# Peptides against a protein of PDB entry 3ZN8: the designs that were tried, part 87

Target 1, 125 residues: chain A of PDB entry 3ZN8
Amino acid sequence: LEEYDKIQKKMEDVMEGKGKLTLRDVYAQIIALRKMGPLSKVLQHIPGLGIMLPTPSEDQLKIGEEKIRRWLAALNSMTYKELENPNIIDKSRMRRIAEGSGLEVEEVRELLEWYNNMNRLLKMV

## One batch from the design tools (peptide; made by RFdiffusion4, then SolubleMPNN)

Design b2_p23_8_s3 (from b2_p23_8, 16 letters changed)
Fold by OpenDDE base, seed 3:
Structure b2_p23_8_s3 (fold): chain B 125 residues (1-125), chain A 23 residues (1-23)
Amino acid sequence: as target 1 above (125 residues)
Amino acid sequence: SELDKRFQEDILTLLIALEKQRL
């Protein structure tokens, strides 16, 4: 309960622009969403997404779910310091994470690029 | 809470938007 409250408070701070989104926060959110059920079911409960986003085909949903599973494997292979400050992840760290997760180095790079883009977008909102 | 739902929606929206931009 205490960890959940800390995560929620940090999430509120990030949404208010008072905090920095980390990969730990991303991991926590992905886990929370997976507990709610398939991504398709979660999306159905989001008002307005059905209007703004074309409903992904079943194949696109499966691809997205597989990508999320692969990213979770990468996140599970990161150290606490890397999760809190992804900027420290150099080529050597990316290779270690890739090897530990059974991914290609490029897939780890893609996750980090996605995170960087998301963090930039959040700062603009 | 209603705030938690909005946050989850925002994160999901961002995740989806970024995935769509990448594809």
Scores: peptide ipSAE 0.066, ipTM 0.589, DockQ to the pose 0.058
Fold by OpenDDE base, seed 5:
Structure b2_p23_8_s3 (fold): chain B 125 residues (1-125), chain A 23 residues (1-23)
Amino acid sequence: as target 1 above (125 residues)
Amino acid sequence: SELDKRFQEDILTLLIALEKQRL
């Protein structure tokens, strides 16, 4: 219950632009979006997204969905502290996460790099 | 909530944009 309340509060803070996006927040949003159905269906329900971004091809959506599934395996292998503060993830932690998720260390590194880039872009919005 | 929808839209937009840059 306490952990759930912390997640909800942090999501509210991020939505209000008062908080920093963490990997826990990313995980929660990916799960929420997947519950809505295929990414193509989600995109169709977002007015203006098709205008702002060229609609990905069906093949591009499929590739993106597979990448997200792999990253979810990595996220599921992270500790609570790592999800909340990804900056603590060193080479030893990356190797552990990779081994636990069945991914290559390079795929875990790619996720972390992607997260860092996304967090930078989000601060500019 | 409207805030939830906006946040989901922002995250989805970023996810798609970053994935497109990688392809």
Scores: peptide ipSAE 0.072, ipTM 0.592, DockQ to the pose 0.056
Fold by OpenDDE base, seed 2:
Structure b2_p23_8_s3 (fold): chain B 125 residues (1-125), chain A 23 residues (1-23)
Amino acid sequence: as target 1 above (125 residues)
Amino acid sequence: SELDKRFQEDILTLLIALEKQRL
């Protein structure tokens, strides 16, 4: 619960323009969510969301956990400069990150695309 | 504020929805 509150506070700071969402922030959020257990359990603690979200199957939970594990491997293979400013990650950097994490370049691209989409959504709010 | 908490919940929901769409 305390880790959840820290994530929430940091998201507030980003939304208030006090900070920029970085891949370091994404990493911290992923780690905090993993400590809380399956995402379905986390959502059950959010009033009103537990009723609207279908309970994922065990297979869907496993697929999600594997995806998170792959993204963590990619993030762990990034430099601090890349984590703080992901827009500097070019094709050469993506290939290095992929090779260092044992992932396909397309999986690293997918993470970066997800991050970019999230930043766009945050700017619209 | 209570409004800020709801907004954060919505963002978290969007994050989850985006992840689910990719799975």
Scores: peptide ipSAE 0.045, ipTM 0.573, DockQ to the pose 0.054
Fold by OpenDDE base, seed 4:
Structure b2_p23_8_s3 (fold): chain B 125 residues (1-125), chain A 23 residues (1-23)
Amino acid sequence: as target 1 above (125 residues)
Amino acid sequence: SELDKRFQEDILTLLIALEKQRL
């Protein structure tokens, strides 16, 4: 819970424009979410979201969990500098990360694209 | 705080929305 509170506070700071979301923050958030259990359980703790979000099927939850595991493998294969500054990840770095994580280069690209989109959305809020 | 919960909800919603968009 303490780690979760720290991540939350940092995310609040990012949402307030006081910080930059990094892949390190993403990693920490994923770990925190995993500690809370399946995403369905996390959503159940969120008032109103459990009602508005169609409960993913158990199969969809498993697919999502596997994807998160794959992204964690990619994140674990990144250097600290890459986690703090994902924009330095060029094609060579992306390939190294893919090879180190046992992923396709495209999966690493998808993670980076997701991060970039998330960071853009956070800047608009 | 309730504010903290709403921010968490928003972030989680964004994460889910992005994941759903990618799937």
Scores: peptide ipSAE 0.053, ipTM 0.582, DockQ to the pose 0.081; fails the geometry check

Design b2_p23_8_s4 (from b2_p23_8, 16 letters changed)
Fold by OpenDDE base, seed 3:
Structure b2_p23_8_s4 (fold): chain B 125 residues (1-125), chain A 23 residues (1-23)
Amino acid sequence: as target 1 above (125 residues)
Amino acid sequence: KEEDERFRQRVLELLVAQVKKKL
């Protein structure tokens, strides 16, 4: 619960322009969500999601859980400087992260693209 | 003011839900 409240406060600070979302914040969020249980249980705790999104199939939930696991492996292979400043991750760093995590370079690129899109979205709100 | 805070909280919840969906 305390870790979740810290993540919420960080998201509020970023939306107010008082901070920047980092991959460390993303890591903390993934860990907090995993402590709540499977993605299926996490989605059930989101009010109004069931009216906005079709209930994911069991196969879609498994794909989501596997994607989370793979992204955690990538994040665990990053340096502190990379987690705090993802914009320093060049092609050489991205390749090292992929090799260290057992991922394809494209999967590391997708994580970084997702982070960049999320960070843009938070600045627009 | 109170309505604006409820709206802000709802937007935050939706953003967190989007993060949870993409993770």
Scores: peptide ipSAE 0.017, ipTM 0.482, DockQ to the pose 0.052
Fold by OpenDDE base, seed 2:
Structure b2_p23_8_s4 (fold): chain B 125 residues (1-125), chain A 23 residues (1-23)
Amino acid sequence: as target 1 above (125 residues)
Amino acid sequence: KEEDERFRQRVLELLVAQVKKKL
């Protein structure tokens, strides 16, 4: 309960311009979602998502779960300074994170791009 | 857009409410 109320408040604070979303916040959110069970079960329970998104095939859900697992490996390979300030992650840091997590550099880049897009979308609201 | 905010807030509330039902 407490972890979820913290994530909710953080999201509200960022939408109100009172905070910055970090990769630590992303990590907490992913861990919270994983505690709910398989992504398939989480998505099935979101009212309206099944109306706006074509019901992802079971294979698409498995691909999504594996991508989230890979992103967690990348996040676990980051320093506290990188998690709090993802904008410091240069090409050298991306390579180190990729090597430490057993990922391609491109997968680490995709995570950072997703984070940057999310942070932009939250600031535009 | 104000509609996109209401939608995001609603999705977040629904996610949190579901988590609260499973804990």
Scores: peptide ipSAE 0.027, ipTM 0.468, DockQ to the pose 0.073
Fold by OpenDDE base, seed 1:
Structure b2_p23_8_s4 (fold): chain B 125 residues (1-125), chain A 23 residues (1-23)
Amino acid sequence: as target 1 above (125 residues)
Amino acid sequence: KEEDERFRQRVLELLVAQVKKKL
């Protein structure tokens, strides 16, 4: 609960222009979610999600959990400078991160694209 | 002002929910 409140406050600070979302913040969020247990339990704690979205099948939840695990491996293969400033991650850095994490370069690109989209959405609010 | 704050909170909740869905 306390880690979740810190993540919400960080997102609020970014929306107010008082901060920047980093991959370190994403890492902290993934760790917080994993401490809450299976993704199914995490989704049950989101008010209105079960009303507005079809409940994902147990298999879809497992696929999501595996994707989170793969992204965590990528994040663990990043340098502190890359986590704080993801915009410095060029093609050479993406390849190194992929090789170090046992992922495809496309999976690392997908994580960075997701981060960029989230950071853009937070700045538009 | 109060309506803008309620809207901001709702958008924040939706963004957190989207992050949790994509994670």
Scores: peptide ipSAE 0.021, ipTM 0.491, DockQ to the pose 0.053
Fold by OpenDDE base, seed 5:
Structure b2_p23_8_s4 (fold): chain B 125 residues (1-125), chain A 23 residues (1-23)
Amino acid sequence: as target 1 above (125 residues)
Amino acid sequence: KEEDERFRQRVLELLVAQVKKKL
């Protein structure tokens, strides 16, 4: 509970321009969501999401859960400095993270691209 | 846009309220 209230406050602060989302914040969010159970159960309880998004097939939910699991492996292979400042992650760091997590370098790049896009969207709000 | 912000905040509140009911 306390960790989720911290994530909410952090998201509010980012939306208000008082802060930035970090990969540490992303990690904490993923862990909090996993404590609630399968992503399918979380999404089914979000009012309006079932109206705006076609209910993801059980297979699409499994693909999404596997992708989140792979991203957690990447996040667990990052240093504290990289989690707080993802912009320092160069090609050498991406390769190290990929090797340490058992991922392709492209999957680590995709995570960083997703993070950068999310952080831009939150700042434009 | 102010309307998109109110919508996002409401989605976040609903998520938090549901987390609080299950944890």
Scores: peptide ipSAE 0.029, ipTM 0.454, DockQ to the pose 0.068

## One batch from the design tools (peptide; made by RFdiffusion4, then SolubleMPNN)

Design b2_p24_2_s1 (from b2_p24_2, 17 letters changed)
Fold by OpenDDE base, seed 1:
Structure b2_p24_2_s1 (fold): chain B 125 residues (1-125), chain A 24 residues (1-24)
Amino acid sequence: as target 1 above (125 residues)
Amino acid sequence: DRERELFLQLLTAQEKQRQEEEQQ
């Protein structure tokens, strides 16, 4: 618990800096998202999403919330160095993270692929 | 603010894409 609170406190200081998105930034944003309440309420506050995306069913929102919970378990099983520099995560690290989080290695790969795609898109903006 | 909005939009777009892939 104390190491997680130190990560969370340092996240408030780093969110002010122009930088490359890390898995630490992803973790902070997911925690902030969960504090805002149900994903449906968050989506309602995003301008244009209600026009561009069909309103997710309650069941689709539950599936998305479960996926976020699984990814949080993976992120909680990562070292500080892995969160700050995700490109160091090799097959051995992925297996350790999967075992520590109760996930399949494929789900950890999916999270890392998601992060890589997100970070590519953010560089285009 | 803008980075957070973009993150949430991209998260939602990916969930939609996964649902479309699961229906094929």
Scores: peptide ipSAE 0.091, ipTM 0.596, DockQ to the pose 0.088; fails the geometry check
Fold by OpenDDE base, seed 2:
Structure b2_p24_2_s1 (fold): chain B 125 residues (1-125), chain A 24 residues (1-24)
Amino acid sequence: as target 1 above (125 residues)
Amino acid sequence: DRERELFLQLLTAQEKQRQEEEQQ
């Protein structure tokens, strides 16, 4: 519950323009959510969502957990400057991150695309 | 990926709740 409240407050601070969402913030949130268990359980604590979200199958949870583990490997292979300013990640940096994390360049690109889409969503609010 | 979708849904739901609270 305390980790949930910290994630909420950080999202509010970002939405209020008190900060920007960085990949460091994404990393911290992923770690917090992993300690709470499956995201479906976290979403069940949100009023009104517990009835609306289909509980993922155990296989879907395993696939999701593996994807999150791969993204954490990519994040752990980034420099502090890259985590704070992901826009500096060019093709050369992306390849280095992929090699350091044992991922395909396409998976690192997918993480960055997700982050960019998240930031666009946050700016529309 | 399902975890990515759930994370996006979490953020979207939090924002909707904040908007509902600001309208009361």
Scores: peptide ipSAE 0.081, ipTM 0.529, DockQ to the pose 0.332
Fold by OpenDDE base, seed 5:
Structure b2_p24_2_s1 (fold): chain B 125 residues (1-125), chain A 24 residues (1-24)
Amino acid sequence: as target 1 above (125 residues)
Amino acid sequence: DRERELFLQLLTAQEKQRQEEEQQ
């Protein structure tokens, strides 16, 4: 809880940061999404988009929500330095994050891989 | 997966907008 609150406070101070996508940005967006509800539901409220977007099943929404919740737990177990510079996360850090979040190391790897793929995509745009 | 993809798209769009604003 204290580390969560420290991460939250540090995030509030740094939300003004122009720069490359970090895991802090990911965290901020996950929090925003959880406040708004499932993105599919948000997009369904946009006139014309609700007809064009396949409505995920309730089970698919629950699976997605649980995945995001797990990623949030991983992010809450990261240090500020790791959130700002995810490339410093080695095997030891990854194991610590997994243990601290109650996740498998593979789930933490998946989050980092997703982040790396996103950063690669953003560099191509 | 679908929510993850939508989340990725949202983040990508926002980051692109930030980059466009930094180039002005």
Scores: peptide ipSAE 0.081, ipTM 0.545, DockQ to the pose 0.305
Fold by OpenDDE base, seed 3:
Order: structure tokens, then sequence, then C-alpha cells
Structure b2_p24_2_s1 (fold): chain B 125 residues (1-125), chain A 24 residues (1-24)
């Protein structure tokens, strides 16, 4: 019961613009996108939108799915404290996450840079 | 504002679904 109230309060704080997006929120989004299936199939069912967007080749979709799967492996190798506060991830933590996920340190760095850019964008909107 | 509200509604629906899956 107490953990549920903390999650609800944190979502309210994010709705009020007082909360920061965390890697836990990113993890939840990736899981939900995987449950909805490829968004390309949903966009193909919208009349008129399928003509103006270059549909990624089936090979580009597979490359994107593999990248998302690798990012999930990195997120699953993070501690709760790291998921909640990604700014604490130093070179030692980044190496541990890479080794635990079977990724290069550069791939973990790319995920963290993407997260930082997303958080900057969400503060401007 | 509006895109942010839609994003937060999506996150809320996802967290509710996760809670329903953890209770099974």
Amino acid sequence: as target 1 above (125 residues)
Amino acid sequence: DRERELFLQLLTAQEKQRQEEEQQ
C-alpha cells in the first residue's frame, strides 16, 4: 500500500511539472510500446499518413528493435537508485552496467546522453 | 502543455496496467 501511494504522488508531481522524467519512466514506456506492437502498423491504418512518411525498411525496423532490446538489458542491469537518479552514474557504474548487460560502454553512454537530451526537451515544453 | 498531458495520461494508464499484472 505505501509503495503504491509513493508512485501515485510521483506521477502527480510529474503532471504538475515538478517531477523529472527518470529511467524508470523510460523503462515503463519501452515495455508499453512493445505491448502495442510496431507503431508502424498503427500508423499504416491512419488514412493519408502512410503516403508522406517513408516507411522504415523492414531491416531498419529490426535494427531499431535490437537497439531497444539492448537498452532494456542496460536498464535491467541498473540499481533502483540509478534508475531514479541517472546523474549519479559515473564511469565505474557505467562499466558495471555495460558488463552486466553485454553492451559496450559507449552504448550505455549513448542511452544516458539520449535520456539527458529528452529531459532537457521536456523542461522547455 | 497538451502534448505533455497526453504523455502523462499514457504513463498513468501504463502504471495501472502494471499494477493489474502484479496482482495476478
Scores: peptide ipSAE 0.032, ipTM 0.523, DockQ to the pose 0.057

Design b2_p24_2_s2 (from b2_p24_2, 14 letters changed)
Fold by OpenDDE base, seed 3:
Structure b2_p24_2_s2 (fold): chain B 125 residues (1-125), chain A 24 residues (1-24)
Amino acid sequence: as target 1 above (125 residues)
Amino acid sequence: KRFQEEFLQLFVAQQEQRKKEELE
């Protein structure tokens, strides 16, 4: 409960223009989501998802669950400086992170793309 | 709750977009 409240407060601050979303915040959120169970169970708690987006198939949910696990591996291979300031992650850093986590560079790029889109979305709302 | 919803919505949306790109 304490972890959830901290994450929620942090995100409210970001939406108000106080501070920024970091990959540390992303890590905390992923951990919080995983405590709720598999992705399929977590998505059931989002009202209107099936109206706004096509309902993911069982196979898509499995792929998504595995992708989240891979992202955790990538995050665990990042330095504190990278987690706090993801914009410093260049091609050399992405390669190191990929090698250290057993991922393809493209998978690390996908995580960073998601982060950038999320950060942009939070600033717009 | 709101952030969790936005997190998952963006995640699902990007997964769908990637699926389309991989099929093209």
Scores: peptide ipSAE 0.485, ipTM 0.865, DockQ to the pose 0.063
Fold by OpenDDE base, seed 4:
Order: structure tokens, then sequence, then C-alpha cells
Structure b2_p24_2_s2 (fold): chain B 125 residues (1-125), chain A 24 residues (1-24)
């Protein structure tokens, strides 16, 4: 709970225009979610998710769990500078991260796309 | 709960979008 509250406060600051969301923050959030159990259990506690989005199938949940594990591998292969400033990650850095984590470059790109979309959402609030 | 909700909503939405693109 304490770790979760710290992450939430950080995100509130970002929404207020104070600081920025980093991949370090993303890493912390993923770890916090993993402590709650499987993705299926975590999603059940999100109000309105079933109303706004179709309920993921069991197969979709398994795919989602695997993607999160793969994203953690990518994050663990990033430098401190990349985690703090993901915008510096160019094609050369993506390739290095992918090779170091045993992933495809496209998988690293998907993580960065998610990060960019999250930053856009936080700024809209 | 807001950030976690937004995190998961965006994650699920992007997974659904990719699934649709693969079926097209």
Amino acid sequence: as target 1 above (125 residues)
Amino acid sequence: KRFQEEFLQLFVAQQEQRKKEELE
C-alpha cells in the first residue's frame, strides 16, 4: 500500500504538470500490480473496465501476462538514462535492448508506444 | 487507484486493438 501510494502521488504530480512519467515509474507500477496477483484478479478490481472495454478472454489474459513479463525483461535491459528519459531511445538503442532481453525490436517499440500514450493521457487530465 | 485504472484500461485497449488488426 505504501509503495502504491508513492506511485499514485507521483502520477498526480505529473497530471498537475509537476515532473514527468518515466519508465522507472512504469517499472514500479508493474511490480506493484504483480504483487496483487495474476492480471485477471487485478482487472476485476478496476471499476468500469467491463463497461468501457470488452472483458478479456482467458487467452487474452495469458497473452497480456506474457507481454508484461517481456516488458519487464526489456526494462531490465535499459540504462538508467533510458529509464529516466525514454525519448532518447532511438532505433540503435531499441535494437540493443531487444538483443539484450531476447525480444524482437517490435516488442520494445510496443512498450514505448504504450508509454507515450500513457503520457498523453496524463497530460489531458 | 486512478493511475492503476488508467494503466490497465490503456493496456487492455491496446491489446484489443492489436487483436483486431491481426484479424483484418
Scores: peptide ipSAE 0.447, ipTM 0.845, DockQ to the pose 0.039
Fold by OpenDDE base, seed 5:
Structure b2_p24_2_s2 (fold): chain B 125 residues (1-125), chain A 24 residues (1-24)
Amino acid sequence: as target 1 above (125 residues)
Amino acid sequence: KRFQEEFLQLFVAQQEQRKKEELE
């Protein structure tokens, strides 16, 4: 799909140091994953995942699915400036996002932590 | 689909780590 190709190209540019991963990119990737079906089906498309990571239980998959849905709610509550430059999200912005999305502040922190770790990973590749 | 793979690997790894922390 054109969407998948655009996302992949953007991430290649980031890995080559030509760009920056944003939360807009993350949003697009989550939507792309959801088009493939539930998390359980998506994970089956990743070769070698079972070699490096334990197979998630059905309960873990349900938790993961719900977490992704909650992250989408958080992303939908962010401003354009926050999506394009997540580094501006301070404690006050984080609280506003949580309240606007009906999430706990800790859940918004978890999303941002994941984003930061992903950005670090891409720079190391 | 390298980004998708890295996305899911990191996601699952962090979920597993949180599970371990909850048991401690």
Scores: peptide ipSAE 0.459, ipTM 0.853, DockQ to the pose 0.039
Fold by OpenDDE base, seed 2:
Structure b2_p24_2_s2 (fold): chain B 125 residues (1-125), chain A 24 residues (1-24)
Amino acid sequence: as target 1 above (125 residues)
Amino acid sequence: KRFQEEFLQLFVAQQEQRKKEELE
């Protein structure tokens, strides 16, 4: 899909130090993943997953699918400034985002933790 | 796609870590 190619090119630029991953990029990637179907179907396209990581159970896949949906709700409750610069999201902003999305503050923190780890990973590769 | 793979690998890894922490 054309959308996948655009996202891949953006991430290649980030990996080369020509930009940074934003939560807008994350949103686009989640939407792209969902077009492939449920998380169980998407994970089948990842080579080596069963070698490097424990294979998720059916229950874990269900939890993961729900978490991704909840992350989309959080992202939809963020301002443009927050999506472009997630590092400005403090405790007050996290609480507002959580309340606006019907999530726990911890769930918003988990999304931001994932984002921070992904941003570090892209710079190392 | 490389980014998609890295996205999902990190996602699964963090889910597994949280599961471990909940059992402790």
Scores: peptide ipSAE 0.480, ipTM 0.864, DockQ to the pose 0.062

Design b2_p24_2_s3 (from b2_p24_2, 15 letters changed)
Fold by OpenDDE base, seed 5:
Structure b2_p24_2_s3 (fold): chain B 125 residues (1-125), chain A 24 residues (1-24)
Amino acid sequence: as target 1 above (125 residues)
Amino acid sequence: DRERELFLKLLIAKKKKELEEELK
């Protein structure tokens, strides 16, 4: 819960223009989400939320989990400066990260694109 | 197994060097 609150506060700070989202923040979020388990399981234990939240199929959860595992491998292959300032990741760094994580360069590009889109979205709110 | 272990050692050594260069 404490780790989740820190991540939420960081997101709020970014939305208010007081900070920037980094890949370190992304890493922390992934770790926190994995510790809490699927929020869908947590919500299922709340009495009175008889709203059948469309739980993603078990297969969709597995696909998502594998994608997250791959992204964690990429993040673990990044340097501290890259995690703090993802904009410095050029083609050479991207290739290194891919090779170090056992990913395709395109998968690393997808992670960076996702990060950039998320950061743009947070700045618009 | 041995080739994979060597590859991992090389990756760790490369990352360590990059971290050391970033700390300078």
Scores: peptide ipSAE 0.046, ipTM 0.475, DockQ to the pose 0.019
Fold by OpenDDE base, seed 2:
Structure b2_p24_2_s3 (fold): chain B 125 residues (1-125), chain A 24 residues (1-24)
Amino acid sequence: as target 1 above (125 residues)
Amino acid sequence: DRERELFLKLLIAKKKKELEEELK
């Protein structure tokens, strides 16, 4: 619960423009979400959303879980400086992270693109 | 976007409640 409250407060601070989302925050969020079970279960209990969202197949849930595990491997292969300032991650750093995590460079790029999109979305809220 | 902020807050609050229920 304490970790979750910290993540919530951090997200609120970012939405209010009082901070930035980092990959450390992403890591903490992924770990917290994994402890809380599938996001699909949460969405199903939101009135109106559970009816409109297609229930992911069990296979889609497994694919999503594997993708999250791969992203955690990438995050664990990053330096503190990279986690705190993801914008410093160039092609050389991406290759090192990919090699260290057993991923393709494209998967590391996808994680960074997701992070950049999420950070933009939080600033627009 | 206030609607999106509210949505995220609700999602977070709900997940918190689920975790509290699993810990009991």
Scores: peptide ipSAE 0.036, ipTM 0.502, DockQ to the pose 0.073
Fold by OpenDDE base, seed 3:
Structure b2_p24_2_s3 (fold): chain B 125 residues (1-125), chain A 24 residues (1-24)
Amino acid sequence: as target 1 above (125 residues)
Amino acid sequence: DRERELFLKLLIAKKKKELEEELK
């Protein structure tokens, strides 16, 4: 619960323009959701939390869980500097992250695109 | 199994080096 409260406060700060969402925040959210298990499914129905999931519908939860697991592997292969400032990730860094995580470069690109879209959406609210 | 162990050792060594370079 304490980890969840920190994540919620961070989301509120970003929506108020007092902070920036980073891939470190994304990592913390994924870990918290995995620890909560079935309770994470309840939280997905909370307005505004659904945008943090890579799956648009509940029927694709299994596909989404595998995608999140792959993204977690990519995040674990990033440096602290990359997690805090994802915009520095160029083609060379992206290839290194992909190779280090056992993913295709396209899967790493998809994670970064998702992050960029989410960060833009949160700044518009 | 040996290839996976070597890969993990290389990954750990690379991460340690990157962390040491970021701390400088």
Scores: peptide ipSAE 0.023, ipTM 0.434, DockQ to the pose 0.020
Fold by OpenDDE base, seed 1:
Structure b2_p24_2_s3 (fold): chain B 125 residues (1-125), chain A 24 residues (1-24)
Amino acid sequence: as target 1 above (125 residues)
Amino acid sequence: DRERELFLKLLIAKKKKELEEELK
């Protein structure tokens, strides 16, 4: 719970313009979500949310978990400076990260695109 | 095995170089 409260506060600070979302923050979120694996199932049992969210099939959950695991490998292959300032990640850095994580360069691009989209969303809310 | 070891050494050397560049 304390880890989730810190993550939520960080998201609020970013929305208020008091901070910047980093890939370090993303890493912390992913780790926290994996620790709360049983609680994500509990959230699906909240009346009203389960009706609006299509229950992902067990196969879709497994695909999602594998994708997250691959993204963690990419994040673990980044330098501290890259995690704090993802905008410095050029083609050379992206290739290195892909090689270090055993991923395709396209998968690293997808992670960075996801981060950029998330950061844009948080600035709009 | 040998190729994997060489690959790991290259990764460590690259990370070390990047850390040195970050400290400058």
Scores: peptide ipSAE 0.044, ipTM 0.471, DockQ to the pose 0.017

